# Ledger of designs, part 123: peptides against a protein of PDB entry 4N7V

Target 1, 222 residues: chain A of PDB entry 4N7V
Amino acid sequence: TLRSITSPLVAHRLKPIRQKTKKAVVSILDSEEVCVELVKEYASQEYVKEVLQISSDGNTITIYYPNGGRGFPLADRPPSPTDNISRYSFDNLPEKYWRKYQYASRFVQLVRSKSPKITYFTRYAKCILMENSPGADFEVWFYDGVKIHKTEDFIQVIEKTGKSYTLKSESEVNSLKEEIKMYMDHANEGHRICLALESIISEEERKTRSAPFFPIIIGRKP

## One batch from the design tools (peptide; made by RFdiffusion4, then SolubleMPNN)

Design b2_p21_7_s3 (from b2_p21_7 with E11K E18K)
Fold by OpenDDE base, seed 4:
Structure b2_p21_7_s3 (fold): chain B 222 residues (1-222), chain A 21 residues (1-21)
Amino acid sequence: as target 1 above (222 residues)
Amino acid sequence: EEEEEEEEWEKALEELEKELE
């Protein structure tokens, strides 16, 4: 099943972006929908032959073939849906489209990993919890130049000297020099606070059913 | 063709990651 290889993408709160490759264009629209445009080149002109338009919650996929399958000239935005539109739920998406959906999902996940959900200014650092899930990226930019980037898979440290390294296990984290452990401790505390705030705010969002509270900025740079 | 497309997508994601940094 598609669900066995990816979950429905979530594009809520993401800013519009358009990324062109040789064979495709992926976009997050103002509507927070995600579009994958399949691009073909004919006579030195690029044409959009197929569009997958994915809802912001990833659960609905609308597929259409611009200009009756002849293609529509590539523009600055996806072509509007025309005739012969197919609409699928995530669980009913034909297998032939799974790869394209997976790409869209990875694209969105990448954008999410770079999209601030919570920005928290401490005495020593700017902390940023990102939108990706599960295990949102967490970045700490210390005002003295130290940087820590936590992901679900690793922790990257950039020291004042510019020395950078990646930690992939608890053993490696435990083997850090004491001076770096201080930064890590602060980063971990900031992370804990951001996660706690995320939980509280999300619960209030659920209760109020109003406009999203995220992204949020807490504190001010000293 | 599918393998080539995967490689292109990986490169595109890598490029995007650099652009978003």
Scores: peptide ipSAE 0.217, ipTM 0.816, DockQ to the pose 0.913
Fold by OpenDDE base, seed 2:
Structure b2_p21_7_s3 (fold): chain B 222 residues (1-222), chain A 21 residues (1-21)
Amino acid sequence: as target 1 above (222 residues)
Amino acid sequence: EEEEEEEEWEKALEELEKELE
């Protein structure tokens, strides 16, 4: 099943973006829908032959073939659905579209990993919790030039000297030099605070059912 | 054709990652 290889994409709160490749264009729209346009070149002109329009929650996929499958000239936005429209749920998406959905999902996940959900300024650093889930990326930009990037899989450290390394286990973290541990401790505290705030804010959003509170910025750069 | 599309998508994701940094 598609669910066995990917989860429904989540494009909520993402800013519009459009990325063109040779054979496709992927977009996050103002509506937070995601579009995959399949592009074919003919006579030095690019045409959109197929469009997958995915809802912001990833659960509905609308597939259409512009101009009865003849294609529509590539433009700055996806062509509007007019004919040959099919609508699928995530679980009922035909297998022939799974790869395209996976690409859209990976695209969205990447954008999410670079989209601030919470920005928290401390005395020493700018901390950023990203939108991706589970295990949101967490970046700490120390004002002295040290950077720490935490993901679900690893911790990357960039020292003042420009030396970069990746930590993949607790043992490696524990083996850090004392000076680096200080940065790590601060990063961990910032991370804890961001996660706590995320939880509190998310609960308030659930209660009020109002406009989203995210993204938020807490504190100011000293 | 599908394999070529996947390679292009991987490259596109790599380029996007650089652009978003």
Scores: peptide ipSAE 0.221, ipTM 0.820, DockQ to the pose 0.846
Fold by OpenDDE base, seed 3:
Structure b2_p21_7_s3 (fold): chain B 222 residues (1-222), chain A 21 residues (1-21)
Amino acid sequence: as target 1 above (222 residues)
Amino acid sequence: EEEEEEEEWEKALEELEKELE
């Protein structure tokens, strides 16, 4: 099943973006819907031959073939749906579209990993918890030039000198120089606070059923 | 900062295109 290889994409709170490659254009719209435009070149003109439009919650996929499958000239936005539209739920999506859905999902996850959910200014750093899940990325930009980037899989450290390295195990973290451990300790504390705030704010958001509270900024840059 | 993030997304999309073949 599609569910065995990916979860429904989540594009909520993402800013609009349009990224073109040779074969496709992926967009997040103002509506927070995601569009995958499949592009073909003919006579030095690019045409959109197929469009997958995915709802912001990833559960509904609308597929259409512009201009009766002949293609529509590539523009600055997806072509409007035609009269011949197919609509699928996530669990009913035909297998032939699974790779394209996965493409959109991975793109959205990447965008989410770069989209601030919580920005927290400490005395020493700007801390940022991102929108991706599970295991949201967490970045710490120290005002002195040190950067720490935590993901579910690794921790990247960039020192003041520009020296960078990646840590993939707790043993490697424990083997850090004492000077770097101080930065790591601060990063970990900032991370803990952001996760705690996320939980509290999300609970209040659920209770109020109002507009999203995120993204949020806590504190000010010194 | 935003431009650097866009370049990372473009590279990731290029890699995904190869997987779609």
Scores: peptide ipSAE 0.116, ipTM 0.714, DockQ to the pose 0.084; fails the geometry check
Fold by OpenDDE base, seed 1:
Structure b2_p21_7_s3 (fold): chain B 222 residues (1-222), chain A 21 residues (1-21)
Amino acid sequence: as target 1 above (222 residues)
Amino acid sequence: EEEEEEEEWEKALEELEKELE
């Protein structure tokens, strides 16, 4: 099943973006829908032959073939659906579209990993909790040039010298030089605070059923 | 063709990652 290889994509709160490749264009729209446009070149002109339009929650996929399958000239946005529209739920998506959906999902997940959910300015750093899940990326940009990037899988450290290394275990973290441990301690504290705030804000958001509270900025750059 | 498309998508994701940094 499609569910065995990916979960429904989640494009909520993502800013519009359009990324072109040779054979496809993937977009997050103002509506937070995700579009995959399949592109074919004819006589030095690019045409959109197929469009997958995926709902912001990933559960509904609308597939259409512009201009009766003849294609529509590639533009700055997906062509509007006209005729020959098919609508599928995530669980009913034909297998022939699974790779395209998976690509859209990976694209969205990547964008999420680079989309600030919480920005927290400390005395020493700009901390950013990202939108991706599970295990949101957490970045700490120290004002002195040190960077720490935490993911679910690793911690990347960039020192003032530009030296970069990746930590994949607690033992490696524990083996850090004392100077770097201080940065790590601060990063961890910032991370804890961001996660706590995320929880509190999300709960209030749920209660109010209002417009999204995220992204949020806490504090100011010194 | 499908493998080529997948490789192009992987490259596109890699490029996007760099653009979003």
Scores: peptide ipSAE 0.220, ipTM 0.818, DockQ to the pose 0.832

Design b2_p21_7_s4 (from b2_p21_7 with E18K)
Fold by OpenDDE base, seed 3:
Formats: C-alpha cells, sequence, structure tokens
Structure b2_p21_7_s4 (fold): chain B 222 residues (1-222), chain A 21 residues (1-21)
C-alpha cells in the first residue's frame, strides 16, 4: 500500500514556493495545496502534461491532464483543472501515481525541515525548531559564529573557523572537545525548551480551535 | 540564506527525478 511507504504529506503553515526542474515543477500554493506538474519539452517550448494537486493534509489527490492530454504551456502557476478531473483519497490512489506522490511528499518534508516553527533567542544563540516530523530539525546559530544542526539522523557542527563535521552516534558526541561540549550543552537545553513550548502551545491551540499559533518567536536578539 | 536553501531544494529535486524514472 502507499501508506506502507509514506504517510500523507502535511503542508500546513508552509509558505508558497515554486521549484522547477527539467522534468517537473513542484509548488506549494497560497492555499497550502501542493502541485506537481509533469513537464515535457516540444519545439523549444515546455508543456505541462499532467498535474497532481494534493490537499494541504495530503489526504485528497486531484489529477488532471491539461488541454485533453496535449499539454498546456508552462507558466508561473499550475494550469487550471480541466473538466476531466480524477479525485482520489490517499488510500485509493492508483499505484501509477505513487512515485509522484512520494516526490511531492519528500519535497514537502524538505521544505518543512527548513521552515521555522519556533524561534527562540537565548543569550548566546538563535535557536530554531523546524516544522518537519518525526524528529524535527533543530538549528542553533550562536552569535559568535558556531552553528549546530540537529536532525533525527545526525548532528552537524560548524566551528568558528568554518571547520565542519557530522556526529552520528552518542559516542562521537561524548568524544567532543570540551569547548564544543559547551555549545552542545547549550544547544540541547534550547532544544528541550523548544520541545516543551511546542507541546504547551499545541495543546492550547487544540483547546481554542482558532487560527494557528505557529510560527512563534520567543525572546529577542540581544 | 534563502537562496542557499533554494539550491538545496533543487539538488534534492534532481535526485528525486532520478528515482521517478
Amino acid sequence: as target 1 above (222 residues)
Amino acid sequence: EEEEEEEEWEEALEELEKELE
């Protein structure tokens, strides 16, 4: 099943973006819907042959073939749906579209990993918890030039000199120089606080059933 | 900063395009 290889994408709170490659254009719309446009070139003109429009919660996929499958000239936005539209739920999506859905999902996850959910200014750093899940990315930009980037899979450290390295195990973290451990300790504390705030704010958001509280900024740059 | 993030997305999309073949 599609669910065995991916979960429904989540595009909530993401800013509009349009990214073009040779074969496709992927967009997040103002509506927070996601569009994948399949692009073909003919006579030095690019045409959109197929569009997958995915709802912001990933559960509804609308597929259409512009201009009766002949294609529509590529523009600055997806072409409008035609009269011949197919609509699927996530669990009923035909297998032939699974790769394209996965493409959209991975794109959205990447965008989410770069989208601030919580920005927290400490005395020493700007801490940012991102929107991706599970295991949201966490970045710490120290005002002295040190950067720490935590993901579910690794921790990247960029020192003041520009020297960078990646840590993939707790043993490697424990083997850090004492000077770097101080930065790591601060980063970990900032991360803990952001996760705690996320939990509290999300609970209040659920209770109020109002507009999203995120993204949020805590504190001010010194 | 935003431009660097966009370049990362383009590289990732190129890799994904290969997987779509």
Scores: peptide ipSAE 0.029, ipTM 0.643, DockQ to the pose 0.085; fails the geometry check
Fold by OpenDDE base, seed 4:
Structure b2_p21_7_s4 (fold): chain B 222 residues (1-222), chain A 21 residues (1-21)
Amino acid sequence: as target 1 above (222 residues)
Amino acid sequence: EEEEEEEEWEEALEELEKELE
């Protein structure tokens, strides 16, 4: 099943973006929908031959073939849906479209990993919890130039000297120099606070069912 | 063709990551 290889993408709160490759374009629209455009070149002109439009919650996929399958000239946005539209739920998406959905999902996940959900200014650093899930990226930009980037898979450290390294295990983290551990401790505390705030705010969002509270900025740079 | 598309998508994602930094 598609669900066995990916979960429904989540594009809520993401800013519009458009990424072009030779053969495809992926976009997040103002509506927070995600579009995958299949691009073909004919006579030195690029045409959109197929569009997968995915709802912001990833659960609905609308597939259409612009201009009756003849293709529509590539533009700065996806072509509008035309005739011969197919609509699928995530769980009913034909296998032939799974790859395109997967790439859309990866694109969205990447964008989410770079999209601030919570920005928290501490005495020593700007902390940012990102939108990706599970295990949201967490970045700490210390005002003295140290940077820490936490992901689900690793921790990247950039020291004041510009020396950078990646930690992939607890053993490596435990082997850090004491001076770096101080930064790590602060980063971890900031991370804990952001996660706690995320939980609290999300619960309030659930209760109020109002407009999203995220992204949020807490504190101010000293 | 599918393999080429996969490589193009990986390259595009890497490029996007750099642009978003």
Scores: peptide ipSAE 0.034, ipTM 0.676, DockQ to the pose 0.835
Fold by OpenDDE base, seed 1:
Structure b2_p21_7_s4 (fold): chain B 222 residues (1-222), chain A 21 residues (1-21)
Amino acid sequence: as target 1 above (222 residues)
Amino acid sequence: EEEEEEEEWEEALEELEKELE
C-alpha cells in the first residue's frame, strides 16, 4: 500500500513555493495544496502533461491531464484543471501515481525542514525549530559565526573558521573540545526551550481552534 | 518504464534538494 512507503504529506503553514526541475515542477500553493506538474519539452517549449494536486493534509489527490493530454504550456502556476479530472483518496491512489506522490511528499518534508516554526533569539544566537516531523530540525546561528544544525540523524557543526564536521553519536559529542561544548550546551538549551514552547503553544492552539499560532518569533536579535 | 520514471523522479528530487539548499 502507499501507506506502507509514505504517510500523507502535510503542507499546513508552508509558504507558497514553486520549484522547477527539468522534468517536473512542484509547487505549494497559497491554499497550501501541493501540485506536481510533469513537464515535457516539444520544439523547445515546455508543456505540462500531467498534474497531481494534493490537498494540504495529503489525503485527497486530484489528477488531470491539461488540454486533453496534449499538454499546456508551462507557466508561473499550475494549469487549471480540465474536464478530465480524477480524484482519489490517499488509500485509493492507483499504484502508478505512488512515486509521484512520494516525490511530492519528500519535497514537502524538505520544505518543512527549512520552514521556521519557532524562532528564538538568545543572547548569543538565533535558534530555529523547523516544521518537519518527526524530530524537527533545529538550527542555531551564533552571532559570532558558529552554526549548529541538529537533525534526527546527526549534528552538524560549522566553526568560526568555516570548518565543518558531523557528529552521529553521543561519543562524538562528548569528545568535542570544550570550546565547542559551550556552543553545544547553548544549542541544546535553546532546543529544549523551543520544544517546550512548541508543546505549550500547540496545546493552546488546539484549545482555541483559532488561526495557527505558528510560526512564532520569541525575543529579538540583540 | 516504471523504473525509468522512478529514476527520473529521484533525479528530479535530487536536483530540487540542491536548489533548496
Scores: peptide ipSAE 0.038, ipTM 0.686, DockQ to the pose 0.608; fails the geometry check
Fold by OpenDDE base, seed 2:
Structure b2_p21_7_s4 (fold): chain B 222 residues (1-222), chain A 21 residues (1-21)
Amino acid sequence: as target 1 above (222 residues)
Amino acid sequence: EEEEEEEEWEEALEELEKELE
């Protein structure tokens, strides 16, 4: 099943974006829907041959073939669905579209990993918890030039000298120089605070069922 | 045609990932 290889994409709170590649254009719309356009080139003109429009919660997929499958000239936005429209739920999506859905899902996940959910300014750094889940990316930009990027899989450190390295285990973290450990300690504290705030705010959102509270900014650069 | 399309989507994804980094 599609569910066995990916979860429904979640595009909520993402800003509109349109990214063109040679073979496709992927967009997040103002509606927070995600569109994947299959692009073909003919006679030095690009045409959209197929569009997958996915709801913001990933559960509804609308597939259409512009101009009866002849294609529509590539424009600054996806072509409107007019003919040859099919609508599927996530669990009923035909297998032939799974790769295209995965493409959209991975794109959304990448955008989420770069989309601030919580920005927290400390005395020493700008901390950012991203929108991706589970295990949201966490970035710490120290005002002195040190950067720490935490993901579910690794921790990347960029030192003042520009030296960069990746840590993949607790043992490697424990082997850090004392001076770097100070930055790591601060990063970890900032991360803890952001996660705590995320939990509290999310609970309040659940209770109030109002407009989303995220993204938020806490504090200011000193 | 379906296999060719799958390869095209994989290439497109790889290109997109590189552009987003």
Scores: peptide ipSAE 0.032, ipTM 0.673, DockQ to the pose 0.491

Design b2_p21_8_s1 (from b2_p21_8, 8 letters changed)
Fold by OpenDDE base, seed 3:
Structure b2_p21_8_s1 (fold): chain B 222 residues (1-222), chain A 21 residues (1-21)
Amino acid sequence: as target 1 above (222 residues)
Amino acid sequence: DKEWEEFLKKLEKELEEELEK
């Protein structure tokens, strides 16, 4: 099943974006829906032959073929759906569309990893918890130029000199120079605080069922 | 924006890989 290899994409709270690749254009719309436009080239003109429009919660997929399958010239936005559209739930999506859904999912996940959910200003740094899940990316931009980027898979450190390196194990983290450990300690504290706040705010959001509380900004840059 | 450009390059690479699977 599709569910065995991926979860429904989540595009909530993401800003509109349009990204062209060789074979496709992927977009997040103002409605937070995600569109994949499959592109073919003919006589030096690009045409949209197929469109997958995915709901913001990833659970509904609308598929249509512009201009009766003849294609529609590529423009600055997806072509409007016409007659003879197909609508599927995530669990009923035909296998032939699974790779295209995964294409959209990876795009959304990557955008989420660059989309702030919580911004927390400390005395020494700007801390940012991102929207991706599980294991949201966490970035710390120290005001003196040091940067720490935590992902589920690694920790990247950029020192004042511009020297960068990646840590992939706890042993490597423990072997850091004392000066860098101080930055790491601060980053970890900020991370803990952001995770705690995310939990508390998410719970309140669930209770109120009103407008989204995220993204939020806590504190001010000194 | 250098960070944005790197992001786009990574995105393009990963997306093309997804379509090749």
Scores: peptide ipSAE 0.040, ipTM 0.715, DockQ to the pose 0.085
Fold by OpenDDE base, seed 2:
Structure b2_p21_8_s1 (fold): chain B 222 residues (1-222), chain A 21 residues (1-21)
Amino acid sequence: as target 1 above (222 residues)
Amino acid sequence: DKEWEEFLKKLEKELEEELEK
């Protein structure tokens, strides 16, 4: 099943973006819907031959073939749906479209990993918890130039000198220079705080059913 | 934003890889 290989994409709170590649254009619309435009080049002109429009919650997929399948010239936005549209739920999406859905999902996930959910200014750094899940990315930009980027899979450190390295195990973290450990300790503290705040805020959102509280900024740069 | 540009480049690469699967 599609669910066994990916979860429904979640594009809520994401800013509009349009990314063109050689074979496709993927977009997050103002409506927070996600569109995958499949592009074909013919006679030095690019045409959109197929569009997958996915709801913001990832559960509804609308597929259409612009201009009766002849394609529509690539523009600055997806072409409007044609008369012959197919609408699917996530769980009944034909397998032939799974790859394209995964494409959209990956795009959204990457955008989420770069979309601030919580920005927290400390005495020493700007901390950012991102929107991706599970295991949201966490970035710490120290005012002195040190950067720490935590993901579910690794920790990247950029030192003042510009030296960059990646840590993939606890052993490697424990082997850090004492100077770097100080930065890591601060990063971890900021991370803990952001996660705690995320939990509290999310719970309040659930209770109130109000407009989204995120993204949120806490504190100010000193 | 240089970091954003690098992100987009990475994204493009990953997206292309997804399309090739």
Scores: peptide ipSAE 0.039, ipTM 0.712, DockQ to the pose 0.087
Fold by OpenDDE base, seed 4:
Structure b2_p21_8_s1 (fold): chain B 222 residues (1-222), chain A 21 residues (1-21)
Amino acid sequence: as target 1 above (222 residues)
Amino acid sequence: DKEWEEFLKKLEKELEEELEK
């Protein structure tokens, strides 16, 4: 099943963006819907031959073939859905579209990994918890130039000198220089705080059923 | 998914710039 390989994408709270590749254009719309436009080139003109429009919660996929399948010239936005559209739920999406959905999903996850959910200014750093899940990215920008980027898969450290390295195991983390460990400790504390805040704020959102509370900014840069 | 992964790698740099706005 599609669910066995990916979860429904979540584009809530994401800013509109449009990114073009050779074969596709992927967009997050103002409506927070996600569109994958499949692009073909013919006679030096790019045409959108197929569009997957995915709801903000990822559960509904609308597929249409612009201009009766003849394609519509690539523009600055996805072509409007035609009358010849197919609508699927996530669980009923034909397998032939799974790869394209996965692309959209991964794109959204990438965007989410770069979209601040919580920005927390500490005495020493700007901490940012991102929107992606599970295991949201966490970035710490120390005011002295040190940077730490935590993901579910690795920790990247950029030292004052510009030296950069990636840690992929606990052993590597434990082998850090003492001076770097201090930064890591601070980063971890900031991370803990952000996660705690995310939890309690999310719970309040659930209770109030009001407009989203995120993104939020806590504190001020010293 | 290799093809898409390559696209995403390219997009990552662009996305970083765009999302900083």
Scores: peptide ipSAE 0.039, ipTM 0.672, DockQ to the pose 0.520
Fold by OpenDDE base, seed 5:
Formats: structure tokens, C-alpha cells, sequence
Structure b2_p21_8_s1 (fold): chain B 222 residues (1-222), chain A 21 residues (1-21)
């Protein structure tokens, strides 16, 4: 099943974006829907032959073929659906569309990993918790030039000198030189605070059922 | 900004690889 290989994509709170590749254009719309436009070239013109429009929660997929499959000239936005529209739930999506859904999902995952959910300014750094899950990316931009990027899989460090390296285990973290450990300690504290805030704010958001509270900015740059 | 542009380039590469598999 599709569910066994991927989860429904989540595009909530993501800003609109349109990214063209050789064979496709993937977009997040103002509505937070995600569109995959399959592109073909004919006579030096690009045409959209197929569109997958996925709901913001990833659970509904609308598929249509512009101009009866002849294609619609590639523009700055997806072509509007026509009368020949197929709608599927995530669990009922035909297998022939699974790769295209995965394409959309990967795009959303990457965008989420670069989309601030919480920005927290400390005395020494700008900390950013991203939207991706599980294990949201966490970036720390120290004002003196040091950068730490934490993901679920690794920690990347960029030192003042520009020296860059990746840590993939606790052993490697423990082997850091003392001065870098200080930055790591600060980053970890900022991370803890952001996670705590995320939990608290999310709970309040659930209770009030109001407009989204995120993204949020805590503090200001000194 | 430059970082965002680099991200988009990386994204494009990864997405193309996804479609080609």
C-alpha cells in the first residue's frame, strides 16, 4: 500500500513556492495545496500533460489531464482543472500515481525542513526550529559566525574559520573540542526551549481551535 | 538569499533523482 511506503504529506503553514525541474513543476499554492505538473516539450514549448493536486493534509488527490491530455502551455501556475477530474483518497490512490505522490511528498518534506516554525533569539544566537517531522531540524546561527544544524540523523558544525564537519554519533559529539562544546551546549538549550514552547503553543492552539499560532518569533536580535 | 538559492538547487537535484528512479 501507499501508506506502507509514505505518510500523507502535510503542507500546512508552508509558504507558496514553485519549483521547476526538467520533467515536472512542483508547487505549494496559496491554499496550501500541493501540485505536481508533469511537463513535456513539443516544438520548443513546454506543456503540462498531467496534474496531481494534493490537499494540504495529503489525504485527497485530484488528478486531471489538461486539454484532454494534449497538454496546456506551462505557465506561472498550474492549469485549472477541467471536467475530466479524478479524485482519490490517499488510501485509494492508484499505484501508477504513487511515484508522483512520493515526489510531492519529498518536496514538501524538504520545504518543511527549511520552514521556520519557531524562531528564538538568545543572547548569542538565532535559533530556528523547523516544520518537518518527526525530529524537526534545528538551526543555530551564532552572531559570531558559528553555525550548528541539527537533524534527526546528524549535527553539522560550521566554525568561525569556516571549517565544517558532520557529527553522526554521540561519541563524535563527545570528542568535540571544548570551545565547540560550549556552542553545542547553548544550541541544545535553545533546542530544548523551542521544543517546550512548541508543545505548549500546540496545546493552546488545539484548545482554542483558532487560526494557526505558528510560525512564531520569540525575542529579538540583540 | 544565497542559502535559499542553494537549497532550491539541491532540492531540484534531489527531485530529479526521485523522478528518474
Amino acid sequence: as target 1 above (222 residues)
Amino acid sequence: DKEWEEFLKKLEKELEEELEK
Scores: peptide ipSAE 0.038, ipTM 0.711, DockQ to the pose 0.086

